# Peptides against a protein of PDB entry 3QIS, part 349

Target 1, 334 residues: chain A of PDB entry 3QIS
Amino acid sequence: PSLELSRREFVFENVKFRQLQKEKFQISNNGQVPCHFSFIPKLNDSQYCKPWLRAEPFEGYLEPNETVDISLDVYVSKDSVTILNSGEDKIEDILVLHLDRGKDYFLTISGNYLPSCFGTSLEALCRMKRPIREVPVTKLIDLEEDSFLEKEKSLLQMVPLDEGASERPLQVPKEIWLLVDHLFKYACHQEDLFQTPGMQEELQQIIDCLDTSIPETIPGSNHSVAEALLIFLEALPEPVICYELYQRCLDSAYDPRICRQVISQLPRCHRNVFRYLMAFLRELLKFSEYNSVNANMIATLFTSLLLRPPPNLMARQTPSDRQRAIQFLLGFLL

## One batch from the design tools (peptide; made by RFdiffusion4, then SolubleMPNN)

Design b2_p30_4_s1 (from b2_p30_4, 15 letters changed)
Fold by OpenDDE base, seed 3:
Structure b2_p30_4_s1 (fold): chain B 334 residues (1-334), chain A 30 residues (1-30)
Amino acid sequence: as target 1 above (334 residues)
Amino acid sequence: LVEEIRKEMEELRRRYAEERKKREELEKLL
C-alpha cells in the first residue's frame, strides 16, 4: 500500500493557553489495495503525539482512490501550560503515519508558544511587577527557579525573607487581585455567580488582557471574570494550599484553631492568596439573597481548586477525604 | 489585608502606566 499526503510540515504560530488551533491535510490511497493507516508512537514514546497535540482521525481505512481529511489540533490545557511557560516543552513534534504492511510517513510539527500567567506559580507571579508577555523568557526561568528555592526555604524554616536587597515581592499576584477586585466591586449582586459559565471568547480576552496589561477594568461579563478566576486557580502548578499541607488540612478540618495554624505555615504568597480569597468569598456570601450563592456550594467548588490531593494520592481520595476538605474551607467562610 | 493589597496594587498599576507612557514617548522619538 502507498499514500500521498498533501502536506508534511505544519507550523502553529502564536499558540496560547486554551486557544484551539487547527491545521488540515489530505491523505489519498493511490494504490490498488485497501489500506489501514494509523498514527503510531516513535521509538521510546508511549503516545503518538505530545499532550497538546491531537490528530483526528488518528486511524482509519482507505479504499483505492479514497481521500480523507486529517485535522491536527493544537490545544494547550492546564496539563501542558506550565511546561510550555517554563520552556521545558516546546511546540515541536514528529508524527509517524503508519500503513499496515506499508511505509511510515513523517509529519513535522513546529511553532511558538506565548507564555501565560495561567499555569505560572504564585511565587513567580508575586515577583512579576509587569505583564508576563513583557518579561523576557530567560527571566521567567530564573523567576521560577528562585521561586522554587524560596518556597523550599520557607517550608524548611531555614531563612527569614531578607527584607533588604531584592525588590519586595507582591503580597499576592496582580492577576489574582485584578480578578478578585473586579468581582468584589461589580459581581457581589450577580445572580448565579460561579454557577453560570462564561463565554469562551470573553475568557480568551480576559486571559490575553492579564498576560499583556495591568488594566483598570477586566473585559467581559461577571460570569466570564468569575470563571477566569476558577481557571486560574485550576491551572496553578501547585494549588493555593500546598500539597505538603493537604493531609494536615484534612486532619484539622473540625478544629478551627488548628486550621488557622495550618494556613499560617503556608509560604507567604500562598497564605496571602488564601486569606484574600476567603475574605472575598465571605463578602460574597453576605449577598446570598441577590447572588443565590451559599457557603456549601462555594466550599464544594473552591475545595477542588484550593485543596487538591497530591498527584500520587488523587486516585485514592475517599468521600470522607472530600467531606473533610470541604469542612476545612467552611471553617473560613462562616 | 484587603485594603493593604488594594493600596499596593493601585500604586503598582499607577507606576506601570507611568512607565509605559514614558516608553511610548521614547519610541515616538526613535
Scores: peptide ipSAE 0.600, ipTM 0.932, DockQ to the pose 0.907
Fold by OpenDDE base, seed 1:
Structure b2_p30_4_s1 (fold): chain B 334 residues (1-334), chain A 30 residues (1-30)
Amino acid sequence: as target 1 above (334 residues)
Amino acid sequence: LVEEIRKEMEELRRRYAEERKKREELEKLL
């Protein structure tokens, strides 16, 4: 069996978080026998491609002289965004198109990724006084490493960072302030806020706006800005409530005094973000007659984002753990 | 907290806008 491929090299320029890119090619059976094709893993890989790449179809049969279109889809989700932002991974792969009882065909995938504030740590973002697209990639790596070391120091020692006034971290990421300040100003009376989905095009514009500027106003509907805040919180490599405090939050869920003590132990940036979000959400709840938002809905929605189980516990989360997590958050909303 | 954040961020945004304007003015001269 033999195949003819219309293309073997694919370049995905300016890959962005949540922006789907597609490249297509044709495979043709130029042989005299039916053939089965499949994308196969390389010798040391568990998958035929990296998590941000997909082939469709990834397998199939071709009759003699049959042609099939294959789509190569590049999509950076929350699961790939952090490793691409740090440069640990890149928009590069090799696909192996295997023909049963035939030859292997190699496809080269290349491109560039544009860093996003989505999927970047709160600690790194608090050090970024410019849009992430204005920060050199080398400096992003240093900011993430420094952020990890500072987080560990802040958990172990209440040493005031005696850093000069120019190097002082922001109290919260500017991106969170932009989203929350917009919602506070314009969305408190928005009917069905956090219940109505945003538009995908507006979400992309909001992401690009936050990555490239410090705007006076965020583009898009209040629903799109609200959803962008949810996406931002979901894409954080570490949730606003650090994984180390997850169990203590559940254990304290019915004691408001202990809950406040647990939050006081968060790293400064995480603690400030948490308090800032809770202040916003409490303000939003004052307008419940206008926005149809209630404390139970907000607590349910934001609990999954702010208080995520550690990866090792994710498969073991009980309904009781979810209820405790919701109750923990309710103690800050009421 | 909210007012302290607002004040810090408004000053950050102002400084950024001034810096961006200076860059755009320099780029127009080149």
Scores: peptide ipSAE 0.599, ipTM 0.933, DockQ to the pose 0.898
Fold by OpenDDE base, seed 4:
Structure b2_p30_4_s1 (fold): chain B 334 residues (1-334), chain A 30 residues (1-30)
Amino acid sequence: as target 1 above (334 residues)
Amino acid sequence: LVEEIRKEMEELRRRYAEERKKREELEKLL
């Protein structure tokens, strides 16, 4: 068996968070026998491709003289955005198209990723006083390293953030402020806020706007701006409530005094973001007669975003743990 | 907290807009 491939090199330019790109090629059975094709893992890989790449179809049968179109889809989700923002991963891969009883065919994937404020740490974003697309890659690396060191110092209570020679970090990321300040100004009376989905095109415009500018106004509907806030919180590498405090939040869920003490132990940026979000959500709840938003809905929605189980506790939250997590958040909304 | 953040961020936005305008003016002179 043998295959002819219409193309073997693929370039994905300007790959962005949540923006699907597609490249297509054809495979043709130029042999006289039916053949089975599949994308296979390279030696030492568990998967045939990186998490941001897929082939469709990834396997199939070809009759003699049959041709199939294969789509190579590049999509950066929350699962790949952080490692691409840091430059730990890149838009580069090699696919192995295996032909049963035949040869392997290699496909080269290349391209460039455009960094996003989505999937960037709260610490790094608090140091980022300009749009992420205006920040040199070298400076992004430095901001991430400095952010890690300051998070550790803050958690250890070792050093007050000395007002030293480094430019003072923002109290919260500008991106969170842009989203929340917009919602506070324009969406408090919006019916079904956080219940109605946004438009995908508007979400992409909001992401691009936050990555490239400090706008006066966020583009799109209130629903799209609200969903962009949820996507932002979901894409954070470290949730607003740091993983180290997760269990203590659950244990304190029924003691409002201890809950406040646990939040006081968060890193400054995380603590400020938490308090800022809670202030916004309490304000939104004052307009419940207009927006149909209630504390139980908000607590249920935001708990999964703000208070995630640590990656090492990959055990699904028990129903009890979920209820405690919701109760913890309710103590800040009521 | 909310008003302090708002004040800080509005000043940040203002500074950014002024810096951007200066860059655009400089690029037109080159």
Scores: peptide ipSAE 0.594, ipTM 0.930, DockQ to the pose 0.913
Fold by OpenDDE base, seed 2:
Structure b2_p30_4_s1 (fold): chain B 334 residues (1-334), chain A 30 residues (1-30)
Amino acid sequence: as target 1 above (334 residues)
Amino acid sequence: LVEEIRKEMEELRRRYAEERKKREELEKLL
């Protein structure tokens, strides 16, 4: 069997979080026999491509003189955004297109990723006084390392260094403030807030706005701004309630005094974000007659975002554990 | 907390807008 490929090199310029890019090429059976093609893993890889890449179709049959279009789709989800923001992974791959009883054809994938405040740690974002796209990639690495050290000091109850007023971290990420302050000003009377989905185009505009500026107003509908807040919380590499405190939150779920003590042990940025979000959500609940938002709906929605089980416990979460997690959050909303 | 955050962030936004304006004015002179 033999194939002709219309292209073997693919460049994905300016790849962004949640923005799908597609490059197409054709494969043609220039042989005299039917062939089966498939994308195969390299010798040491479990998958034929990196998690942010896919081929469609990834396998198939070609009759003699048949041609098939293959789409190479690049999509950065919440599962790939953090490793791309840190530069641990890059928009580079090699695909192996295999023919049964034939040759291997190599495809080169290259490009560049544009960092996002989505998928960046709360600690790093509290140190960023500029939009993330104005921060050099080398300095993003330094900010992640410094943020890890400050998290560890906070967990060990070490006194924060009194860094000079110019180097002092923000109380919360500016991106969380921009979203929450907008919702507080404009969305408290919005019917079906957090129940109606946003527009995909508006969500992309909000992400680009937060990555590139510190605006006076967030673009898009109140529903799109509300969904952008949910996406931001979901994309965090570590949830607002750190994994180390997950079990203690469940154990304390029916004692409001112990719940407040557990939250007091969070790193400063995580603790401030949690308190700021709870203050906003309590204010939103005062307008329940206008916005149709209730405490049980909000607790159910935000518990999955704020209080995630550690990766080793995700497969073992019981309905009882989920109910305890909801009860923990309800104690801050009522 | 909410008012302290608002005051800090409004001052941050003001400073950023002033720095951006100065950069855009310099880029027009080059």
Scores: peptide ipSAE 0.599, ipTM 0.933, DockQ to the pose 0.897

Design b2_p30_4_s2 (from b2_p30_4, 18 letters changed)
Fold by OpenDDE base, seed 2:
Structure b2_p30_4_s2 (fold): chain B 334 residues (1-334), chain A 30 residues (1-30)
Amino acid sequence: as target 1 above (334 residues)
Amino acid sequence: LVEKIREEMEKLRKEYAKEKEEEARLKALL
């Protein structure tokens, strides 16, 4: 069996977080026998492609002289955004299109990724006084390394942040401030806030706005701005409550004094973000008659974002653990 | 906390806006 491929080289320019790109090509059975094709893993890989890439269809049958269109879909989710922002991974792959009892056909995938504030650590973002697209990629790597070292020092309580350093970190990421201050000013009376989904086009505009500028106003509806805040919190490589404190939050869930002590042990940026979000959410709850928002809804929604189980414990989360996590957050909303 | 964050961030936004206006003026002279 043999195949003819219309194209073997694919370039995905300016790949962005949550923006789907598609490239199509044709495969044709130019042989005299039916053939089965499949994308197969390379010798050391468990998957035929990287997590941000998909082929559709990834397998199939072709009769003689049959032609099929294959779509190569590039989509950077929350699961791939962090490693692409750091430059640990890149928009490069090699696909192996295998033909049963035939040859292997190699496809080259290349391109460039545009960094996002989504999927970047709170520590790194507190050091970014400019939009992330204005920060050289080399400096992003340095900021992540410096941020890791500062987080460790903060957790160990060993060194007070020298308030006199020429580049003092921000109290919170500017991106979180932009989202929350907008919602505080314009969305407190918004009916069904955090219950109505945003528009996908507006979400992309908000992401691009935060990555490229420091605007006076965020574009889009209050629902889109609210959903962008949820997406931002979900995409964090480490949740606002660090994984190291997860179990202590559950153990303290019914003691408001211990809960406040646990939060005081967070790294400075995480602690400030947590307190800032709780202040906003408490303000939003004062307008419950207008916005239909209640403490149980907010606690249930934000607990999954702010207090995530460590990856090794995700499969073991009990209904009791979830209820304790909700109760922990309720102690800051009421 | 909230007011301190607002004051810091409003300062940052104003500094950034001025930098962009200066960059735009320089580009218009080239």
Scores: peptide ipSAE 0.574, ipTM 0.930, DockQ to the pose 0.796
Fold by OpenDDE base, seed 3:
Structure b2_p30_4_s2 (fold): chain B 334 residues (1-334), chain A 30 residues (1-30)
Amino acid sequence: as target 1 above (334 residues)
Amino acid sequence: LVEKIREEMEKLRKEYAKEKEEEARLKALL
């Protein structure tokens, strides 16, 4: 069996977080026998492609003289955004199109990624006084490394933050302030806030706006701005409540005094973001008659974003653990 | 907390806007 491929090289320029890009090519059976094709892992890989890439179809049959269109879809989700922002991964891959009892055909994937404030750590963002697209990639790496070391020092209570001559970090990321301040000003009376989905085009405009500017106003509907806040919180490499404090939050869930003490032990940026979000959400709840938002809905929604189980515990989260996590957050909303 | 954050961020936004105006002015002179 043999295949003819219309193209073997693919370039994905200016790949962005949550922006789908598609490239298509054709495969043709130029042989006299039916053939089965599949994308296969390389010798050392578990998957046929990187997590941000997909082929569709990834397998199939071709009759003699049959042609099939294959789509190569590039999509950077929350699962790939952090490693692409740091430059640990890149928009580069090699796909192996295998023909059963035939040859391997190699496809080259290349391109460039544009960094996002989505999927960047709260610590790094507190050091970014400019839009992330204005920060050199080398400096982004340094900021993430320095931020990790400062987080660790702050959790261990070992070194007071040296208030030395380095530019003082922001109290919270400017991006989260832009989102929350917009919602506070314009969305407190918005019916079904956090219940109605945003528009995908508006979400992309909001992401691009936060990555490239410090605007006076965020573009899009209140629903899109609200969803952008949820996406931002979900995409954080470390949740607003650090994984190290997860179990202590659950254990303290019915003691409001201990809950406040646990939050006081968060890294400064995480603690400030948490307190800022809780202040906003409590304000939003005062307008429940207008926005149809209640404490149980908000606690249920934000608990999954702010108080994520550590990766090693995700598969073991009980309904009781989830209820304790919700109760922990309720103690800050009521 | 909220007011202190707003004051800090409004200052940052104004500083950034001035830097952008200066950068645009410098580019227009080249």
Scores: peptide ipSAE 0.576, ipTM 0.930, DockQ to the pose 0.805
Fold by OpenDDE base, seed 4:
Structure b2_p30_4_s2 (fold): chain B 334 residues (1-334), chain A 30 residues (1-30)
Amino acid sequence: as target 1 above (334 residues)
Amino acid sequence: LVEKIREEMEKLRKEYAKEKEEEARLKALL
């Protein structure tokens, strides 16, 4: 069996977080026998492609003289955004299209990724006084490394944040402030806030706005801005409540004094973000008569975002642990 | 906390806007 491929080289320019790109090509059975095709892993890989890439269909049958369109879909989710922001991974791959009893066909994937404030650490973002797309990639790496070291020092209580000649980090990321300050100004009376989904086009505009500017106003509906805040919190490489404090939050969930002590042990940026979000959410709850938002709904929604189980415990989260996590947040909303 | 964050961020936004205006002015002179 043999195939003819219409194209073998694919370039995905300006790949962005949550923006789907598609490239299509055709495969044709120019043989006299039916053939089965599949994308197969390379010798050292577990998957036929990187997590941000997909082929559709990834396998199939072709009759003699049949042609099928294959879509190569590039989509950067929360699972790939952090490693692409750091430049640890890149928009480069090689796909192996295998033909049963035939030969392999190699497809080259290339392109460029545009960094996002989504999927960047709170520590790094507190050091970014400019939009992320104005920061040279080399400086992003340095900021992430410095941020990791400062987080560890803060957790160990070893060194006060050295007020050295380095520019003082922001109290919270500017992106969180932009989102929350917008919601505080314009969305406190918004009916069904955090219950109604945003529009995908508006979400993309909000992401691009936060990545490229420090706007006076965020574009889109209050629902889209609210969902952008949820997406931002979900995409954080480490949740607002650091993984190291997860169990202590659960253990303290019914003692409000211990809960406050646990939060006081967060790294400065995480602690500030947590307190800032809780202040906003308590303000939002004062308008419950207008926005139909209640503390149980907000606690349930934000618990999964702010208080994630460590990766090693994700598979072991009990309904009791989830209820304790909700109770922990309720103690800051009431 | 909230007001302190607002003051810091409004300062940052104003500084950034001035820098962009200056950059735009310099580019228009070239």
Scores: peptide ipSAE 0.570, ipTM 0.928, DockQ to the pose 0.814
Fold by OpenDDE base, seed 1:
Structure b2_p30_4_s2 (fold): chain B 334 residues (1-334), chain A 30 residues (1-30)
Amino acid sequence: as target 1 above (334 residues)
Amino acid sequence: LVEKIREEMEKLRKEYAKEKEEEARLKALL
């Protein structure tokens, strides 16, 4: 069996978080026998492609003289955004199109990723006084490494940050402030806030706006701005409540005093973000007659974002654990 | 907390806007 491929080199320029890019090519059976094709893993890989890449179809049969279109889809989700922001991964891959009892055909995938404030740590973002697209990639790496070390120090030692000549970190990421301040100003009376989905085009505009500027106003509907806040919190490499405190939050869920003590042990940026979000959500709940937002709905929604189980426990989360996590947040909303 | 964050961030936004106006003015002179 043999295949003819219309293209073997693919370039995905300016890949962005949550922006789907598609490139298509044709494969043709120029042989005299039916053939089965499949994308196969390379010798050291478990998957035929990186997590941000997909082929559709990834396998199939071709009759003699049959042609099929294959789509190569590049999509950076929350699962790939952090490793692409840090430069640990890149928009580069090699696909192996295998023909049963035939040859392997190699496809070269290349391109560039544009960093996002989505999927960047709260610690790194608190040190970014400029939009992330204005920060040199070398400084992003240094900021992530320094952020990890300062987080670890802040968890181990209540030592006052030495007032050394280093630029004082922001109290919260400017991106969180932009989203929350917009919602506070314009969305407190918005019916079905956090219940109605945003528009995908508006979400992309909001992401691009936060990555490239410090605007006076965020573009899009209140629903899109609200969903962008949810996406931001979901995409954090570490949730607003650090994984190390997850179990203590569950154990304290019915004791408001212990809950406040647990939150006081968060790293400064995480603690400030948590307190800022809770202040906003309590303000939003004062307008429940207008926005149809209630404490149980908000606690349920934000629990999955702010108080995520550690990856090793995610598959073992019981309904009781989820209810305790909701009760923990309710103690800050009421 | 909220007011302190607002004051800090409004200052940051204003400083950034001025810097962008200066950069745009410099680019228009080149």
Scores: peptide ipSAE 0.565, ipTM 0.929, DockQ to the pose 0.801

